# Ledger of designs, part 14: peptides against a protein of PDB entry 4Z5W

Target 1, 305 residues: chain A of PDB entry 4Z5W
Amino acid sequence: IPDVFLELNKLWYFSAQSNLFNGEMPRSLSNSRSISLLSLRNNTLSGQIYLNCSAMTNLTSLDLASNSFSGSIPSNLPNCLRLKTINFAKIKFIAQIPESFKNFQSLTSLSFSNSSIQNISSALEILQHCQNLKTLVLTLNFQKEELPSVPSLQFKNLKVLIIASCQLRGTVPQWLSNSPSLQLLDLSWNQLSGTIPPWLGSLNSLFYLDLSNNTFIGEIPHSLTSLQSLVSKENAVEEPSPDFPFFKKKNTNAGGLQYNQPSSFPPMIDLSYNSLNGSIWPEFGDLRQLHVLNLKNNNLSGNIP

## One batch from the design tools (peptide; aimed at target 1 N87 L184 P245 G256)

Design b1_p11_7 (made by RFdiffusion4)
Pose (drawn by RFdiffusion4):
Structure b1_p11_7 (pose): chain A 291 residues (1-233, 242-249, 256-305), chain P 11 residues (1-11)
Amino acid sequence: IPDVFLELNKLWYFSAQSNLFNGEMPRSLSNSRSISLLSLRNNTLSGQIYLNCSAMTNLTSLDLASNSFSGSIPSNLPNCLRLKTINFAKIKFIAQIPESFKNFQSLTSLSFSNSSIQNISSALEILQHCQNLKTLVLTLNFQKEELPSVPSLQFKNLKVLIIASCQLRGTVPQWLSNSPSLQLLDLSWNQLSGTIPPWLGSLNSLFYLDLSNNTFIGEIPHSLTSLQSLVSKPDFPFFKKGLQYNQPSSFPPMIDLSYNSLNGSIWPEFGDLRQLHVLNLKNNNLSGNIP
Amino acid sequence: HPDSETTNLLY
């Protein structure tokens, strides 16, 4: 990508995604005062990611995903004070999230999916301090680590939480109850154990729950039949393992408890869930009748 | 989409 971005001082939108571009991002792009939306994803771009946050005061959305970059996660990123969305997926950082991210108050959306992020314990203790974070994708990282149960964790405005295919040990942590506005929860494809917490039914905005492919035991909590959003009625897309979904509401309401060790019966009160599109209880130890 | 073009994955 040519180094001509000092000359293009009115450029607020640049998208070069899904091309064959290689090499580093030109330094002038890293200094662009005018750039707001930048999408370079799905190229062969490489090197340490450098962004001058004193210079890029209009940067609002950054998508460098699926590229050949290496080095660390830039620690100065919280200083890009208008940056609201970062898609860093499929960049092999082999690193932890910097502590400075606790100060990233403009951040509303973050994806480190399949990025070789280590230490979920430190990553979550840091990111809980980003007060405007509404969506978090940590899928395919933290391999075989433990999902922290530390009760001090609070993600208050969190709408979407996805940490799948990390083979995480532990249980569904109770601190998730501190995210009362949670819409979409995906903990699938992990090693999670214990029982399914009844407080999940207390999440009034939750319409999508994927607990599939875990080691969960015990009963289906009765509170799931009283889930409010299941009973009654921005750019950074998601892919389901790939089928594209543009926003969290693109996902039809679902309960997927499949591929666990759950026991007991199916509650008749599930009939109360009139807005439920998908109910997947396959590959469990469930017994009794079908209501 | 092929896997090479997918980001922000869910399972």

Design b1_p11_7_s1 (made by RFdiffusion4, then SolubleMPNN; from b1_p11_7, 5 letters changed)
Fold by OpenDDE base, seed 2:
Structure b1_p11_7_s1 (fold): chain B 305 residues (1-305), chain A 11 residues (1-11)
Amino acid sequence: as target 1 above (305 residues)
Amino acid sequence: VPESEATNLIF
């Protein structure tokens, strides 16, 4: 990418995603006063990520995902006072979340999916201080760590939490009950154990629940049949989605379907590939908005209602 | 380059 962004003093949006750009991010781009949205996703960019947050006063969205950047997570990003959305998916940091992210009050959406992030306990302890955080994607990190269940963790404004495919141990954490606005929860492809907690059915905005491919035991909580978002058509006010897409992998060998908004996910309960027992509750028939109920590969018994 | 399906994966 050429180092010409000093001359582009009116450039508000720069999208150069899905190209073959290599080398470092140009220094003039890292100092752009005009850029609000920067997307360089899916290139071969390298070097250290550096942004001059004192210069980049208009930066609201940063997508650097799927690049060959090296080094540390930029600890100065909280100084980008308007920065709301960060996509750092598939950047191999081999790092912990910086302590400076406790001060990241502008942050609304964060992805570190498949970024070799370490120490989930520290990451969640830091990120709980991001009071405006609505979307958190941490898939393919924290390999074989324990998902912290510390009840003091608080993500009050969290709407989307995705921590899939981490081989995480532990239980469904009680601190998620402090997230009453949660709409989408994916904890699939972990080693989570215990029972599915009944308080999940109290998350009135929860329309997408994936707990598949874990080691959950016991009965399906009857409270899941009372998920208000799945009983009634609430007019989901389309809140501004993160400026980064999500990819749902339908099959292990199939291409991921791109979803630009969390609201575009089909209303779903996936509890498949666990050790759940007991019956399928007839009251699942009350979930008139449910598109997908996946209970396969469990120890369920009785009649199908 | 096909967009990497491993970006912001929901499984």
Scores: peptide ipSAE 0.307, ipTM 0.872, DockQ to the pose 0.680
OpenDDE base, seeds 1, 3, 4, 5: peptide ipSAE 0.270, 0.282, 0.284, 0.151; ipTM 0.863, 0.860, 0.871, 0.815

Design b1_p11_7_s2 (made by RFdiffusion4, then SolubleMPNN; from b1_p11_7, 4 letters changed)
Fold by OpenDDE base, seed 1:
Structure b1_p11_7_s2 (fold): chain B 305 residues (1-305), chain A 11 residues (1-11)
Amino acid sequence: as target 1 above (305 residues)
Amino acid sequence: LPDSEMTNLIF
């Protein structure tokens, strides 16, 4: 990428994703006063991620995902006072989240999906201080760690939480009951155990629940039949989506579908590939907005209602 | 989409 961004003093949006750019980010780009949205995802960019936050006063969205960046997570990002959205997915950091992220009050959406992040306890303890954090994606990190259940953890404004495919041990954490605005929860492909907690049915905005591919036991909580967002359309709060897309594979060998907004996901309850027992509650018939109910590969019995 | 494009995969 050429070092010409000082001359581009009116450049507000720079989108150069899905190219073959290599080398480091040019110094003039890291010092741009005009850029608000920067996307360089899916390139071969390398070196340390450095942004001059004192210069980049308009930066609101940063997508550097799927690049060959190395080193630490840039600890100075909280000094970018307007920075709301960060996509650092598929960057091999091999690091912990910086302690400085406790001060990241502008942060609304963060992804570290498949970024070799370590220490989930420290990560959640830090990120709970981000009062404006609405979307958090931590998939494919923290391999074989324990999901902390510490009741003091509080994500009051959280809308989207995805911590899939981490081989995490533990139970569904009680601290998630303190997130009344949660719309999407994915804890799939872990080693989570115990029972599914009844308080999940009190999350009135929860329209997408994936607990599949775990070791959950016991009955399906009857409270899931009363999820207000799945009973009535009136409870679907359309909130501003993160500036990064999500992807779902239909099959292992099929191309993924892109979803630009979490609200574009079909309303779903997936409890498949567990050890759940008991019956399917007839009151699942009250979930008139539900598109997908996946209960396959469990120990469920009785009649299908 | 290639795996490189699929940054935030939901399983």
Scores: peptide ipSAE 0.459, ipTM 0.921, DockQ to the pose 0.815
OpenDDE base, seeds 2, 3, 4, 5: peptide ipSAE 0.455, 0.443, 0.442, 0.440; ipTM 0.922, 0.916, 0.919, 0.916

Design b1_p11_7_s3 (made by RFdiffusion4, then SolubleMPNN; from b1_p11_7, 3 letters changed)
Fold by OpenDDE base, seed 2:
Structure b1_p11_7_s3 (fold): chain B 305 residues (1-305), chain A 11 residues (1-11)
Amino acid sequence: as target 1 above (305 residues)
Amino acid sequence: LPDSEMTNLLF
């Protein structure tokens, strides 16, 4: 990428994703006063991520995902006072989340999916201070760590939580009950155990629940049949989505579908590949907005309602 | 979509 961004004093949006760019980010780009949205996703960029937050006063969205960057997570990012969305997925940091992220009040959406992030306890303890955090993606990190269940953790404004494929141990964390705006929860492909807690059915905005491929036991909580978002046609207010897309594979061998908004996901309850027992509640028939009910590969019994 | 583009995958 050429070092010409000093001359581009009106450049507000720079999108160069899915190219073959190599080398470092040009210094003039890291000092751009005009850029609000920067996407360099899916390139071969390298070196240390450095942004001059004192210069980059308009930066609102940063997508550097799927690049060959090295070194530490930039601890100065909280100084980018307008920075809302960060996609650092598939950047191999081998790091913990910086303590400075406690001060990241502008942050609304964060992805570190598959970024070799370590210490989930520290990560959640830090990120709970991000009062505006609505979307958190931590998939493919924290390998074999324990998901902290500390009830003092508070993500009051959290709408999307994805922590899949971490081999995480523990239970469904009670601190999620403090997230009444939660719309999407994916904790799939972990080693989570215990029972599915009944308080999940109190999350009135929860339209997408994936707890598949865990070690959950006991019955399906009857309270899941009363999920208000799945009973009623609430017009999901189109809240500003994160500036990074989500992806879902329909099948292991199928191409992924891109979803620009979490609300574009079909309403789903996936409890498949657990050790759940008991019956399928007839009251699942009340979930008139439910598109996908996946209960396969459990120990469920009785009649299909 | 190539796996490189699928940054925020739901499993």
Scores: peptide ipSAE 0.458, ipTM 0.923, DockQ to the pose 0.845
OpenDDE base, seeds 1, 3, 4, 5: peptide ipSAE 0.456, 0.444, 0.444, 0.434; ipTM 0.921, 0.917, 0.921, 0.919

Design b1_p11_7_s4 (made by RFdiffusion4, then SolubleMPNN; from b1_p11_7, 6 letters changed)
Fold by OpenDDE base, seed 1:
Structure b1_p11_7_s4 (fold): chain B 305 residues (1-305), chain A 11 residues (1-11)
Amino acid sequence: as target 1 above (305 residues)
Amino acid sequence: LPESQMTNLIF
């Protein structure tokens, strides 16, 4: 990428995603006063990520995902006072979340999906201080760690939480009951155990629940048949989507579908590939907005209602 | 989309 961004003093949006750009980010780009949205996703950019937050006063969205960046997570990003959205997916940091992220009050959406992030306890303890954090994606990190269940953890404004495919141990964490605005929860492809907690049915905005591919036991909580977002349309809080897409893999060998907004996901309950027992509740018939109910590969019995 | 382009995987 050429070092010409000083001359581009009116450049507000720079999208150069899905190219073959290599080398480092040019110094003029990391010092741009005009850029609000920067997307360099899916390139071969390398070196350390450095942004001059004192210069980049208009930066609101940063997408550097799927690049060959190395080194530490930039600890100075909280100094970018307007920075709301960060996509660092598929950057191999091999690091912990910086302690400085406790001060990241502008942050609304963060992805570290498949970024070799370590220490989930520290990560959640840090990120709970981000009072404006609505979307958090931590998929494919924290391999074989324990998901902390500490009740002191609080994500009051959390709307989207995705911590899939981490081989995490533990139970569904009770601290999530303190996130009443949660719309999407994916904890699939872990080693989570115990029972599915009844308080999940109290999350009135929860329209997408994936607990598939775990070791959950016991009955399906009857409270899941009363999820208000799946009973009626009136509770669909349209919130501003993160400035990064999501991807759902259809099959092990199939290409992923791109979803630009969490609201584009079909309303779903997936409890497949567990050790759940008991019956399917007839009251699942009350979930008039539900598109996908996946209960396959469990120990369920009785009649199909 | 190829898996290389899938950044934020939902399973």
Scores: peptide ipSAE 0.410, ipTM 0.899, DockQ to the pose 0.905
OpenDDE base, seeds 2, 3, 4, 5: peptide ipSAE 0.410, 0.395, 0.150, 0.351; ipTM 0.909, 0.901, 0.760, 0.888

Design b1_p11_8 (made by RFdiffusion4)
Pose (drawn by RFdiffusion4):
Structure b1_p11_8 (pose): chain A 291 residues (1-233, 242-249, 256-305), chain P 11 residues (1-11)
Amino acid sequence: IPDVFLELNKLWYFSAQSNLFNGEMPRSLSNSRSISLLSLRNNTLSGQIYLNCSAMTNLTSLDLASNSFSGSIPSNLPNCLRLKTINFAKIKFIAQIPESFKNFQSLTSLSFSNSSIQNISSALEILQHCQNLKTLVLTLNFQKEELPSVPSLQFKNLKVLIIASCQLRGTVPQWLSNSPSLQLLDLSWNQLSGTIPPWLGSLNSLFYLDLSNNTFIGEIPHSLTSLQSLVSKPDFPFFKKGLQYNQPSSFPPMIDLSYNSLNGSIWPEFGDLRQLHVLNLKNNNLSGNIP
Amino acid sequence: SSYITTEAPSS
């Protein structure tokens, strides 16, 4: 990509995604005072990611995903004070999230999916301090690590939480109850154990719950039949494993408890869930009748 | 079953 961005001082939107571009991002792009939306995803771009946050005061959305970049996660990123969305998926950082991210108050959406992020314990202790974070994707990282149960963790305005296919040990942590506005929860494809916590049924905005492919035991909590959003009625897309979904509401309401060791019966009160589109209880130890 | 990611399919 040519280094001409000093000359293009009115450029607020640049999208070069899904091409064959390689090499580093030009330094002038890293200094652009006018750039707001930048999407370079799905190229062969490489090198240490450098962004001058004193210079890029208009940067609001950054998508460098699925590229050949290496090095660390830039620690100066919180200083890009208008930056609201970062898609850093499929960049192999082989690194932890910098502590400075606890100061990233403009951040509302973050994806490190399949990015070789280590130490989920430290990553979550940091990111809980980003007060405006509404969506977090940590899928395909933290391999075989333990999902922290430390009760001090609070993600208050969190709407979407996705940490799948990490083979995470531990249980569904109670501190998730500190995210009362949670819409979409995906903990699938992990090594999670214990029972399914009844408090999940207390999440009034939750419409999509994917607990599939875990080691969960015990009963289906009765509170799931009283889930409010299941009983009664911005750009950074998601892919399901790939089928594209543009926003969290693009996912039909779902309960997927499949591929666990769950026991007991199916509650008749599930009939109360009139807005439920998908119920997947396959590959469990469930017994009794079908209500 | 399935899981959600932000990684697009390869062309």

Design b1_p11_8_s1 (made by RFdiffusion4, then SolubleMPNN; from b1_p11_8, 5 letters changed)
Fold by OpenDDE base, seed 1:
Structure b1_p11_8_s1 (fold): chain B 305 residues (1-305), chain A 11 residues (1-11)
Amino acid sequence: as target 1 above (305 residues)
Amino acid sequence: SSFITTVEPEK
């Protein structure tokens, strides 16, 4: 990418995604005062990610996903006072979340999907301080770590939590009960155990629940038949979606279905590929907004209602 | 089953 962004003093949106750009980010780009949205996703850019947050005062969205960047997560990003959305998916950091992210009050949407992030306990302890954090995607990180169940963790404004394909151990964490605005939860493709907690049915905004491919045991909690978002057609106020798309994949190498916003996901309960027992509750029939009920590959018995 | 990511499929 040429080093000409100083001359482009009116450039507000720069999207150069899905090209063949290589080398480093040009210094003029990292110092741009005008750019609000920067997307360089799906290129071969390299070097360390550096942004001059004192210069980049208009930066609101940063998508650097699927590049060959190296080094640490930029600890100065919280100094980008307008930065809301960060997509760092498929950047091999081999790092923990910086402690400075405790101060990241502008942050609304964060993805580190497949970014070699380590220490989920530290990551969640840090990110809980982001008061405006609504979307958190941590898929394909924290390999074989334990999902912390620390009751003091609080994500009060969290709408979307995706921590899939991490081989995480532990149970469904009680601290999620402190996220009453949660709309989408994906904890699929882990090694989570124990029972599915009844308090999940108290998450009135939860329209998408994926607990598939875990080691959950016991009965399906009857409270899931009373998920308010699936019972009644509430006019979900379209909250501002992240500036990055989501992809539903069967595996890491599969083609994915693209979803431009979380509201584009079909209302779903996926509990498949567990060790759940007992019956299918007839009251799943009350979930009139439910599009997908996936209970396959469990130990369920009785009649299908 | 399928999981959600923000990693774009490679073409």
Scores: peptide ipSAE 0.600, ipTM 0.933, DockQ to the pose 0.945
OpenDDE base, seeds 2, 3, 4, 5: peptide ipSAE 0.584, 0.579, 0.569, 0.570; ipTM 0.931, 0.927, 0.928, 0.929

Design b1_p11_8_s2 (made by RFdiffusion4, then SolubleMPNN; from b1_p11_8, 4 letters changed)
Fold by OpenDDE base, seed 2:
Structure b1_p11_8_s2 (fold): chain B 305 residues (1-305), chain A 11 residues (1-11)
Amino acid sequence: as target 1 above (305 residues)
Amino acid sequence: SSYITTVPPEK
């Protein structure tokens, strides 16, 4: 990418995603005062990620995902006082979340999916201080770590939590009960154990639950049949979605579906590939908004209602 | 089953 962004003093949006750009990010781009949205996703950009947050006062969205950047996560990003959305997916950091992210009050949406992030306990302890954090994607990190269940963790404004395919141990964490606005939960493809907690059915905004491919035992909580978002058509106020799309990756190399908004996911309960027992509750018939109920590959018994 | 990511599928 040419180093010409000093002349582009009116540039508000720069999207150069899904090209073959290589080398470092231009220094003039890292100092752009005008840019609000920067997307360089799916290129071969390299070097250290550096942003001059004192210059980049209009930066609201940063998508650098699927690049060959090296080095540390930029600890100065919280100084970008308008920065709301960050996609750092598929950047191989081999790092922990910087402690400076405790101060990241502008942050609303964060993805580190497949970024070699380490120490989930530290990551969640830091990110809980991001009071405006609504979307958190940590898929394909923290390999074989334990998902912390510390009840003091608080993500009060969290709407989307995705921590899939981490081989995480532990249980469904009680601190998620402190997230009453949670709409989408994906904890699939882990090694989570214990029972599915009944308090999940108290998350009245939860329309998408994926706990598939874990080691959950016991009965399906009857409280899941009372998920209010699946009983009634709430007019989902389209809140500002992250400026980055989501992808539903099938374990088979079949092309993932793209979802531009969390609301574009079909209402779903996926509990498949666990060790759940007992019956299928007839009251799943009350979930009039449910599009997908997947209970396959469990130890369920009795009649199908 | 499937999981959600923000990584686009490889071409």
Scores: peptide ipSAE 0.566, ipTM 0.926, DockQ to the pose 0.902
OpenDDE base, seeds 1, 3, 4, 5: peptide ipSAE 0.560, 0.552, 0.552, 0.535; ipTM 0.922, 0.913, 0.915, 0.913

Design b1_p11_8_s3 (made by RFdiffusion4, then SolubleMPNN; from b1_p11_8, 5 letters changed)
Fold by OpenDDE base, seed 2:
Structure b1_p11_8_s3 (fold): chain B 305 residues (1-305), chain A 11 residues (1-11)
Amino acid sequence: as target 1 above (305 residues)
Amino acid sequence: SSFITTVPPEK
């Protein structure tokens, strides 16, 4: 990418995604005062990520996903006072979340999917201080760590939580009950154990639940038949979605279905590939908004209602 | 089953 962004003093949106750009991010781009949205996703850019947050006063969205960047997560990103959305997916950091992210009050949407992030306990302890955080994607990190269950963790404004394919141990964490606005939960492809907690059915906005490919035991909580968002057509307040798309993948190498907004996901309960027992509750018939009920590959018995 | 990511498809 040429180092010409100093002359582009009116450039608000720069999208150069899905090209063959290599080398470092131009220094003039890292100092742009005009850019609000920067997307360089799916290139071969390298070096360290550096943004001059004191210069980049208009930066609201940053998508650097699927590049060859190296080094630490830029600890100065919280100084980008308007920065709301960050996609750092498939950047191999091999790092922890910086402590400075406790101060990241502008942050609304964060993805580190497949970014070699370490220490989930520290990551969640830091990110809970981001009072405006609504979307958190941590898929393909924290390999074989334990999902912290510390009840003091609070993500009060969290709407989308995706921590899939981490081989995480532990249980469904009680601190998620402190997230009453949660709409989408994906904890699939982990090693989570215990029972599915009944309090999940109290998450009135939860329309998408994926607990598939875990080691859950016991009965399906009857409270899942009373998920209000699946009983009644609530007008989901169209809050500003992340400026980055989601991809539903069968595996790491599969082409994913693209979803531009969380609301584009079909209403779903996926409990497949667990060790759940007991009956299918007939009251699943009350979930008139449910598009997908996936209970396959469990130990369920009795009649199909 | 499938999981959600923000990793785009490879070219």
Scores: peptide ipSAE 0.585, ipTM 0.933, DockQ to the pose 0.949
OpenDDE base, seeds 1, 3, 4, 5: peptide ipSAE 0.551, 0.555, 0.548, 0.548; ipTM 0.919, 0.920, 0.920, 0.920

Design b1_p11_8_s4 (made by RFdiffusion4, then SolubleMPNN; from b1_p11_8, 6 letters changed)
Fold by OpenDDE base, seed 1:
Structure b1_p11_8_s4 (fold): chain B 305 residues (1-305), chain A 11 residues (1-11)
Amino acid sequence: as target 1 above (305 residues)
Amino acid sequence: SSFLTTVPPEK
């Protein structure tokens, strides 16, 4: 990418995604006063990620996903006072989340999906201080770590939590009950154990639940039949989506579905590939907004209602 | 089953 962004003093949106750009990010780009939206996703950019937050006073969205960047996560990003959305998916950091992210009050949406992030306990302890954090994607990190169950963790404004395919141990964490605005939860493809907690049915905005491919035992909580977002359409708050798309990764190379907004996900309960027992509750028939109920590959018995 | 990510499928 040429170093000409000093001349582009009116450039508000720069999207150069899905090209063949290589080398480092231009210094004039990392010092741009005009840029609000920066997307360089799916290139071969390299070097250390550096942004001059004192210069980049208009930066609101940063998508650097699927690049060959190296080194640490930029600890100065919280100084970008308008920065809301960060997509760092598929960047191999081999790092922990910086302690400075405790001060990241502008942050609304964060993805580190497949970014070699380590220490989930530290990551969640830091990110709980981001009072405006609504979307958190941590898929394909924290390999074989334990999902912390510390009840003091508080994500009060969290709407989308995705921590899939981490081989995480532990149970469904009680601290998620402190997230009453949660709309989407994906904890699939882990090694989570214990029972599914009844308080999940108290999350009145939860329309998408994926707990598939874990080691959950016991009965399906009857409280899941009372999920208000799945009973009535009235609770479908179209909230501002993150500036990055989501992808449904299937095990088969059949093209993953792209979802530009969380609201574009079909209302779903997926509890498949666990060790759940007991019956299917007839009251699942009350979930008039439910599009997908997936209970396959469990130890369920009795009649199908 | 499948899981959610922000990484596009490899082409």
Scores: peptide ipSAE 0.525, ipTM 0.920, DockQ to the pose 0.864
OpenDDE base, seeds 2, 3, 4, 5: peptide ipSAE 0.524, 0.521, 0.515, 0.521; ipTM 0.922, 0.919, 0.920, 0.920

## One batch from the design tools (peptide; aimed at target 1 N87 A164)

Design b1_p12_1 (made by RFdiffusion4)
Pose (drawn by RFdiffusion4):
Structure b1_p12_1 (pose): chain A 291 residues (1-233, 242-249, 256-305), chain P 12 residues (1-12)
Amino acid sequence: IPDVFLELNKLWYFSAQSNLFNGEMPRSLSNSRSISLLSLRNNTLSGQIYLNCSAMTNLTSLDLASNSFSGSIPSNLPNCLRLKTINFAKIKFIAQIPESFKNFQSLTSLSFSNSSIQNISSALEILQHCQNLKTLVLTLNFQKEELPSVPSLQFKNLKVLIIASCQLRGTVPQWLSNSPSLQLLDLSWNQLSGTIPPWLGSLNSLFYLDLSNNTFIGEIPHSLTSLQSLVSKPDFPFFKKGLQYNQPSSFPPMIDLSYNSLNGSIWPEFGDLRQLHVLNLKNNNLSGNIP
Amino acid sequence: SPPSGYITSEPP
């Protein structure tokens, strides 16, 4: 990509995604005062990611995903004070999230999916301090690590939480109850154990729950039949393993408890869930009748 | 039956 961005001082939108571009991002792009939306994803771009946050005061959305970059996660990113969305998926950082991210108050959306992020314990202790974070994707990282149960964790405005295919040990942590506005929860494809917490049925905005492919035991909590959003009625897309979904509401309401060790019966009160589109209880130890 | 899927931010 040519280094001509000093000359293009009115450029607020640049999208070069899904091309064959390689090499580093030109430094002038890293200094662009006017750039607001930048999407370079799905190229062969490489090197240490450098962004001058004193210079890029209009930067609001950054998508460098699926590229050949290496080095660390830039620690100066919180200083890009208008930056609201970062898609850093499929960049092999082989690194931890910098502590400075606790100061990233403009951040509302973050994806480190399949990015070789280590230490989920430190990553979550940091990111809980980003007060406006509404969506977090940590899928395919933290391999075989433990999902922290430390009760001090609070993600208050969190709407979408996805940490799948990390083979995480531990249980569904109670501190998730500190995210009362949670819409979409995906903990699938992990090593999670214990029972399914009844408090999940207390999440009034939750419409999509993927607990599939874990080691969960015990009963289906009765509170799931009283889930409010299941009983009654911005750009950074998601892919389901790939089928694209543009926003969290693009996912039909679902309960997927499949591929666990769950026991007991199916509650008749599930009939109260009139807005439920998908109920997947396959590959469990469930017994009794079908209500 | 095949296992259930998971959500990511980029295609495979």

